# Designs tried in a protein design run: peptides against a protein of PDB entry 7RZF. Part 174

Target 1, 358 residues: chain A of PDB entry 7RZF
Amino acid sequence: PFQEEHLKQLYKIVPIKDIRNLYVTFPIPDLQKYYKSNPGHYLGHLIGHEGPGSLLSELKSKGWVNTLVGGQKEGARGFMFFIINVDLTEEGLLHVEDIILHMFQYIQKLRAEGPQEWVFQECKDLNAVAFRFKDKERPRGYTSKIAGILHYYPLEEVLTAEYLLEEFRPDLIEMVLDKLRPENVRVAIVSKSFEGKTDRTEEWYGTQYKQEAIPDEVIKKWQNADLNGKFKLPTKNEFIPTNFEILPLEKEATPYPALIKDTAMSKLWFKQDDKFFLPKACLNFEFFSPFAYVDPLHCNMAYLYLELLKDSLNEYAYAAELAGLSYDLQNTIYGMYLSVKGYNDKQPILLKKIIEKM
Target 2, 358 residues: chain A of PDB entry 7RZF as posed
Amino acid sequence: PFQEEHLKQLYKIVPIKDIRNLYVTFPIPDLQKYYKSNPGHYLGHLIGHEGPGSLLSELKSKGWVNTLVGGQKEGARGFMFFIINVDLTEEGLLHVEDIILHMFQYIQKLRAEGPQEWVFQELKDLNAVAFRFKDKERPRGYTSKIAGILHYYPLEEVLTAEYLLEEFRPDLIEMVLDKLRPENVRVAIVSKSFEGKTDRTEEWYGTQYKQEAIPDEVIKKWQNADLNGKFKLPTKNEFIPTNFEILPLEKEATPYPALIKDTAMSKLWFKQDDKFFLPKANLNFEFFSPFAYVDPLHSNMAYLYLELLKDSLNEYAYAAELAGLSYDLQNTIYGMYLSVKGYNDKQPILLKKIIEKM

## One batch from the design tools (peptide; made by RFdiffusion4, then SolubleMPNN)

Design b2_p19_4_s1 (from b2_p19_4, 9 letters changed)
Fold by OpenDDE base, seed 3:
Structure b2_p19_4_s1 (fold): chain B 358 residues (1-358), chain A 19 residues (1-19)
Amino acid sequence: as target 1 above (358 residues)
Amino acid sequence: MRFRPEENFYLDLALRLRP
């Protein structure tokens, strides 16, 4: 367990590769016994969310962060870590204190809103989908994994324990949130900018680093993190599939796409899946415009249009991805290409959102 | 993005470092 002397520390680490990472870490109790509720997963889902009003959305809007990862990680025996990891921009490297302030503002927002059962239910549903449709693992790797898991879970639950959420435990969510405080923080910054500014060498790999105590004034600033009105809980994920029905193969099913609609303005081909038998579909649209590639100006305008369209769809992209839906938009010499892939149940919703933005 | 337990050398280092 970390003692007080191990907390409120800043580590400046020199990487071999040109990377800029921030790790904000909190020692937390061992939550392994609470796998049925998995409060760390709940918090990781929210803190690591990429939708509107998320921590990442705000930090990206400032140009400080490219990516964000949040969640629990195993520690030594009897404790875990909760980690918020961000990929820093060059500008973000200059604003680490402010980035961490925003992290604590988001955490404060989570405290103010309290545990949400609907968010837990979404996590449960997403994990159930992931479990149901998981790919077959390599037998050797799977056996080794299961052997390790048997130390933590009952035999009857060993196959499901990593996926199936069963219990909403707001008390445990609040308990973990109570550990996500400035007084419990350990910060690591990884950047080549610290080269020649370090005074320690790590014993195992010779990694150069500097350790510093975080100033009390900085800790106090983070402790006094106000509610930032830009932070909001995610909206309900409308893309989570609920219908997994696989339709029978049609008697006239062709091994190739058949033309099912032919109009002056559109042709539609369809092929039923005869191989995988998954509740998934792939929708591909090619749009033709005589103006798309007529000259360099129109080509650049078509490119800019798709970039703006993609940007306007970012609010849905993450929620769709979590639910096993994806889209792709590309310029073609004839116009544009749209693809929508994943579980078929909510594809019409995503497609409608795309078309409404076009 | 949710934290995936991928081998992150620098994360593991950061978690091991002591005063």
Scores: peptide ipSAE 0.331, ipTM 0.866, DockQ to the pose 0.534
Fold by OpenDDE base, seed 2:
Structure b2_p19_4_s1 (fold): chain B 358 residues (1-358), chain A 19 residues (1-19)
Amino acid sequence: as target 1 above (358 residues)
Amino acid sequence: MRFRPEENFYLDLALRLRP
């Protein structure tokens, strides 16, 4: 386990590849025994969220970060890490202290709001969906995985333990949040900008790095992280499927799409799935406009319209993705194309959201 | 995105480094 001397450290690491990464890591207790509640998963879901009011959304708005990953990782025996990892922009590399301040502001928001049972329920439901519809793994890989997992879980639970949440434990969520403090932080910055500015070499791979203590003034700034009004808990994910019914194959089902509606304004083709038998659908819409490609001005307006539409839908994109839904919007020479794919249950909700923004 | 147990050399390095 890390001792106090190993905390509040900053590592500047020179990569081989031209990458810019920030790792903010916290030693935490071993949470393996709490797999049924998985408080680290709860926190990783929120800290790693990409919707409005998320940590990533704010850091992107500043132009400092491209991507964010949050969650627990196995450590050595008897402890784990909670990690917040971001891909830094060139500008973000100059604002690492401020980025970490925002991380602590978001963590402070989580403390202020307290554990939310509805968020746990969403995590539970998402994991249940993932378990139910997980792809078939190769037998060799799967057996090796299971053999490894048998060291951590009872035999009767080994198949489900990684997926099925059973217990809401707000006490454990708070316990982990209490470890996510500036006094417990280890920071690593990975950037080529540190080349020629390092004084140490890692013994195993020869990676060049510099180690520094984080100044007490910086730690205090992070400790005094206030509530940033831009940070909000995510809204409920309305796209999580609950109905997985597979309708019986129609006796007269055709191997190709059948025209089921033909009007002056619309044609509708339908094909029932006869192969996969999944509670999934693909909705494809082609919109026709005589103005879409009439001249360069109209083409540019149609392009701009679609870009604005996509931007307006970003608030739903991550929530839909988490729920196994996706959409695509493209300009065509005749107008636009829309596709909605994934679990069929909540596709109408996503489609309605898209139409309301059009 | 939630953390995945992906192999990351620099993450593993960062976790191993000591003062």
Scores: peptide ipSAE 0.273, ipTM 0.856, DockQ to the pose 0.529
Fold by OpenDDE base, seed 5:
Structure b2_p19_4_s1 (fold): chain B 358 residues (1-358), chain A 19 residues (1-19)
Amino acid sequence: as target 1 above (358 residues)
Amino acid sequence: MRFRPEENFYLDLALRLRP
């Protein structure tokens, strides 16, 4: 395990490719035995959330970060790491201390709110859906994976252990959260901007790096992270499917889309799935407007409209994606195209949200 | 969340580095 002398360290690493990454890492106990509660997944779900009031949303609004990943990773024997990884903008590279401050502010928010059983339940439900509808893996790869997993899980659970959450353990969530402190941090910054400013070379690949102790004043600044009012827990994910009923094939099921509604303003085609037998649907809407492509001004207005519409829907995009729903909005020469795809159960909810923003 | 493979290299490096 990492000793105290290995903590509060900053590594400046020179990449081969032009990338800018920040890794904020915390040594944590080995959580493998707690796979049924998976407190690291709970925290990774919240810290890595992309919705309104999330860590990513705020850091992105500052122009400092493009992407964020949070979660646990295996370490050496007997311990793990919790990692927050962000892709840095050029501006974000100048604000690493402030980015990490925001991370600790979000962590402080999680402490203040305490463990939420409803969040655990959503994680459980999402994992159950993912397990139930996972694609068939190639037998060779699957067998090798299972053989590896047998070292960690009972034989009877080996097929499900990665997906099935069974126990809400607020005590374990708090235990992990207590390890996410500035005094336990190890920071790595990956950037070409450190070229010619390093004094060490990694033995295996010759990667150039510099190691520095994080100043006590910076650690104290992070320790004193207050509650940032911009951070909020996510709202309940209304898109998580609960009904997976597959309707029987109709006797008159056509091998191609059939026209089931024909009006002056709309035509509707329907094709029942006769192949996949999944509780999924694809809704495709083509809107026709005589004004969409009449002149360059109207084209630009139609483009701007869709960009604004997409922006207004960003609050739902991540929650929908997590729930196995997606939407697409495109300009066409005749107007616009809307597609909604995924589990059919909550598609009407997503469609309603889209329509309310139109 | 899943780390990207290239990002995993530098992460693995960072986790192996010692003072």
Scores: peptide ipSAE 0.344, ipTM 0.867, DockQ to the pose 0.464
Fold by OpenDDE base, seed 1:
Structure b2_p19_4_s1 (fold): chain B 358 residues (1-358), chain A 19 residues (1-19)
Amino acid sequence: as target 1 above (358 residues)
Amino acid sequence: MRFRPEENFYLDLALRLRP
């Protein structure tokens, strides 16, 4: 168990590779027994969210962070960690204290809003979809995994326990949030910039590091984290599939795409899935423009247009990805290519969002 | 996002380090 002496510590670690990472870690109770409610997953979903008003969105807007991961990790027997990990920019490395302040501001926002049953329901639905349509795992890896988790779950639940949420437990969410405090923090910064500034060597790998106590003044700054008005809870994920109906294979189904529409302005090919039988579709669009590649200027303008379009779609990209939808936009020598892939149910919604931004 | 394996090394290290 981590005692008070193990908390409020900063570790400066020298990596072998040129990486810049920040790990903000909190010792938490063992949550394994609460797998049916999984409060750590709820918090990881929100803290690790990438949509508008998220922690990542704010940190990206400042140019400090590229990526963010939030969630629980297994620790030693009887405890876990909640971890917020970010990939730091060079500028972000100079603003670690402010980055962590923003983390605590977001956590404070979560406390102020309280546990949201609708967010839990989205997590439940997403996990149910992931379970139902999980890819076939390699038998050896799967059996080893199942053998490992048999220690934690009843036999009747062992196949589902990692995926299926059953109980909304706001009390447990609040309990975990109460552990996400500055007085309970352990910070690690990984950067080559600490080379020659370390005084310790790790026993197993020879990793050089420095350990120092986080100043009380810094802890107090984080404890006094205000409600930052830029932080908002996510909006409801409109892309979560609810209809999983698989249409019967048509008698006239061809092994190759058939031309089903031929007009002066468009051709449409269709192939029904005859192999996978999943409630998924691939929509592929090729747009032709005589101007797309006529000269270097038009080519560059078409490129810039797609980059701006992609940027304008970022608000939907994460929510779509969580729901098992993806899109791709590419320049072609003839114009533009658009692909929308994933569960068919909400593809029209994503497609509409893309077209509205075009 | 899932933790990258390399990122996991330094995370595991950070979690193991003691004063």
Scores: peptide ipSAE 0.317, ipTM 0.863, DockQ to the pose 0.458

Design b2_p19_4_s2 (from b2_p19_4, 7 letters changed)
Fold by OpenDDE base, seed 2:
Structure b2_p19_4_s2 (fold): chain B 358 residues (1-358), chain A 19 residues (1-19)
Amino acid sequence: as target 1 above (358 residues)
Amino acid sequence: MRFRPKEDFYLDLALRLRP
C-alpha cells in the first residue's frame, strides 16, 4: 500500500513516442469484494462521461484535452487505483494544474449531488445489454479469462460477475469519493517536453523521469475546489434499449430489399434480417435537393449546414454510442445521406432528435 | 470513456514509481 510519503507526488516522464498524457491517480481500497455494486464503475461512468456538463466537455471547451478516461484499475494486493487519464493538447500541457483543479471541481460536484440510483440503474442496464449481446470469444482466450476470474468470483457467478450489477450501495460510492482527494493524489505527466529536464532513470526500461513533491499551495488550491456551475450530472440516457424482441421471419421475406412505399416524395425499401437474428436495425435515408450541388455556393452552404447539424447532435452522440446506437450524416451530390444503426428499440428516438435539429 | 484495462506502459510505470 502507498504510504503518505508516496502521495502528493508529480512524475514528469519522457515518452519514446510523441504523446502528451496526464494520469491523475488515487490509491483506493480493494473493491473486488464489492463487484455486485461496483462503485468504481459508477464513478468511472460519471467522471469519464462525455456529454454536456461533463468533465471532458469542459476541458475540451478550454482546448486543453482531447480525450478522457476514468475508472478503477487493479493495483497490488489489497488496493486498487482510481485513474483519470487525459490526452493533452499542447495548450493543455501548460495548464495541468488547472486541468486537475477542474477534475476536483467535478468530483466535488459528485459529492454535492450524492449517489444517484438512476445512474446506477443505467450502468446496470448498459452492462446487462453488453452481457446479453457480447461477441463470441475464441474458446482458448475465453477459457483463460474464466480461469483467471475464478480466483475472484464464486463459480456460480463467474460468467456474470463482470457485467451484472445487483446492489445499489451509495455508502461505497461515497467511500470511494472520499479517497479522490488532493492529499491522496499521484500525478504523472508524459511529454517529450521534459527531455533533458529529468534527473532519474527507471531501472527496467531506462525511461527518463523527474519526481517532484506537489507544492502544498497547489494541494490547497485543489482542496478548495469550488462548485463549477458548468459541471452537471448527465441527463438520463433515453437510448438504452429495453425491448429485445426479434420478430418472426415473414414467409414471403425476400433476400433483397422490397419496395414497400412508393410516392411522389418518397420511396421506402425494406429487408428483414434473415441471417443475424439480432434486435438491431439499419435505417438509411437519402435526401434529394435540386439545390444541393447546383453551384459552388450551394455546395458550401450544404456542407456548412451538415457541419452545423452534426455539431448540434453532439449532445446525443455519446449517449447513443453507450446505448449501442450510431448515426452518420454525409453530403451527397444530390443532397444528404443519413444512417442510423444499432438496437432497434430506441432508433425512433434518435431519429426524432436528428429530425428536430434539421 | 470508461477506463478499460489496457496495456499502458506509462500508466504502469507511473503506478510503480516511488519517491
Scores: peptide ipSAE 0.444, ipTM 0.910, DockQ to the pose 0.538
Fold by OpenDDE base, seed 1:
Structure b2_p19_4_s2 (fold): chain B 358 residues (1-358), chain A 19 residues (1-19)
Amino acid sequence: as target 1 above (358 residues)
Amino acid sequence: MRFRPKEDFYLDLALRLRP
């Protein structure tokens, strides 16, 4: 168990590779027995969210962070960790204290809003979809995984326990949030900038590091984290599929795409899935413009247009990805290519969002 | 993104380090 002496510590670690990472870690109770509610998953979903008003969105807007991951990790027997990990920019490396302040501001926002049953329901639905349509695992890996988790779950639940949420437990969410405090923090910064500034060597790999107590003044700054008005809970994910109906294979189904529409302005090919039988579709659009590649200026303008379009769609990209939808936009020598892939149910919604931004 | 328990050497190190 981590005692007080193990908390409020900063580790400066020298990597072999040129990487810049920040790990903000919190010892938490063992949550394994609460797998039906999985409060750590709920918090990881929100803290690790990438939509508007998220922690990542704010940190990206400042140019400090590229990526963010939040969630629980298994520890030693009887405890876990909650971890917020970010990939730091060069500028972000100079603003670690402020980055962590923003983390605590977001956590404070979660406390102020309280546990949201609708967010839990989205997590439940997303996990149910992931379970139902999970890719076929390699038998050996799967059996080893199942054997490992048999120690944690009843036999009747062992196949589902990692995916299926059953119980909304706001009390447990609040309990975990109460552990996400500055007085319970362990910080690690990984950067080559610490080379020659370390005083310790790790026993197993010879990794050089420095350990420091986090100053009480810094802890107090984080404890006094205000409600930052830039932080908001996510909006409801409109892309979560609810209809999984698979249409019967048509008698006229062809092994190759058939031309089903031919007009002066458009051609449409269709192929029904005859192999996978999943409630998924691939929509592919090729747009032709005589101006797209006529000269270097038009080519560059078409490129810039797509970059701006992609940027304008970032607000939907993460929510779509969580729901098992993806899109791709590419320049072609003839114009533009758009692809929308994933569960068919909400593809029209994503497609509409893309077209509205075009 | 949600934390995926992938092998992260530096995370594992950070979690093991003691004062």
Scores: peptide ipSAE 0.460, ipTM 0.915, DockQ to the pose 0.546
Fold by OpenDDE base, seed 3:
Structure b2_p19_4_s2 (fold): chain B 358 residues (1-358), chain A 19 residues (1-19)
Amino acid sequence: as target 1 above (358 residues)
Amino acid sequence: MRFRPKEDFYLDLALRLRP
């Protein structure tokens, strides 16, 4: 277990590769016994969220962060870590204190809103989908994994324990949130900018680093993190599939796409899946415009249009991705291409959102 | 994104470092 002397520490680490990473870490109790509720997964889902009002959305809007991940990691025996990791921009490297302040503002927002059962239910549903439709693992790797898991889970639950959420435990969510405080923080910054500014060398790999105590004034600033009105809980994920029905293969099913609609303005081809038998579909649309590639100006306008369209769809992209839906938009010499892929149940919702932005 | 346990050398280092 970490003692007080191990907390409120800043590590400046020199990487071999040109990377800029910030790790904000918190020692937490061992949550392994609470796998049925998995409070660290709940918090990782929210803190790591990429939708509007998320921590990442705000940090990206400032130009400080490219990517964000949040969640629990196993530690040594009897404790875990909760980790918020961000990929820093060059500007973000200058604003690490402010980035961490925003992290604590988001955590404070989570405390103020309290545990949400609907968020837990979404996590449960997403994990159930992932479990149901997981790819077959390599037997050797799977056996080794299961053998390791048998130390933590009952035999009857060993196959499901990593995926199936069963219990909403707001008390455990609050308990973990109570550990996500400035007084419990360990910060690591990884950047080549620390080259020649370090005074320690790690014993195993010779990694150069500097260790510093975080000033009490900085800790106090983070402790006094106000509610930032830009932070909001995610909206309900409308893309989570609930219908997994696989329709019977039609008697007239062709091995190739058949033309099912032919109009002056559109042609539609359809092929039923005869191989995978998954509740998934791939929708591909090619749009033709005589103006798309007529000259360099129109080509650039068509490019800019798709970039703006993609930007306008960012609010849905992450929620769709979590639910196993994806879209792609590309310029073509004839116009544009749209693809929507994944579970078929909520594809019409995503497609409607795309078309409403077009 | 949710944190996925990937091999992260610098994270592992950061978690092992002591004052």
Scores: peptide ipSAE 0.460, ipTM 0.913, DockQ to the pose 0.526
Fold by OpenDDE base, seed 4:
Structure b2_p19_4_s2 (fold): chain B 358 residues (1-358), chain A 19 residues (1-19)
Amino acid sequence: as target 1 above (358 residues)
Amino acid sequence: MRFRPKEDFYLDLALRLRP
């Protein structure tokens, strides 16, 4: 376990590769026994969220961060870590203190809102879907994984324990959230900008680093993190599938797409799945316009239109991805291509949202 | 995104470093 002397530390690490990473880490209790409620997953879902009002959304809007990952990591026996990891921009590297302030503002927002059962239910449902439709793992890797997790779970639960959420435990969520405080923080910054500014070398790999105590004034600044009105809990993920019905294969099903609608303005091809038997579909739309690429101006307008459309859909992209839906929008020499892929149940909702933005 | 256990050398280093 970390003692007080190990907390409130800043590590400046020189990477071999040109990367800029920030790790904000918190020692937390061992949550392994709470796998049925998995409070660290709940917090990781929210802190790592990418939708409107998320931590990442705000940090991106500042131009400081490209990506964000939040969640628990196993430590040594008897404790874990909660980690917030961000990929820093060059500008973000100059604003690390403010980035961490925003992290604590978001954490404070989570305290103010309290644990939400509906968020837990979404996590439960998403994990259930992921478990049910997980890809076939390589047998050797799978066996090794199972052998490893047998140390943590009863034999009867080993196959499901990583995915199955059973118990909403707001008390445990609050307990973990209470550990996410500035006084418990360990910060690591990874950047080549620290080259020649380090005074220590790691024993195993020769990684150069500098260790510094985080100033008490900075800790106090983070402790006094106000509610930032830009932070909001995510809205309910409307894309989570609930219907997994697979329609029977039609007797006249062809191994290739069949033309099922032919009109002056539209052609529709359909192919039923005869191989995978998953509750998934691929919807592909090709739009033709005689004006799309007639001249450079129209080409540029078509490009700009699609970029603006993509930007307008960013609010749904993450929620759709979490739910196993994806979309793609591309310019073509004849117009535009739209693809919607994933679980078929909520594809109409995503498609409607795309069309409403068009 | 939610944290997934990945091999992250610098994270592992950061977690191992002591004063």
Scores: peptide ipSAE 0.475, ipTM 0.916, DockQ to the pose 0.542; fails the geometry check

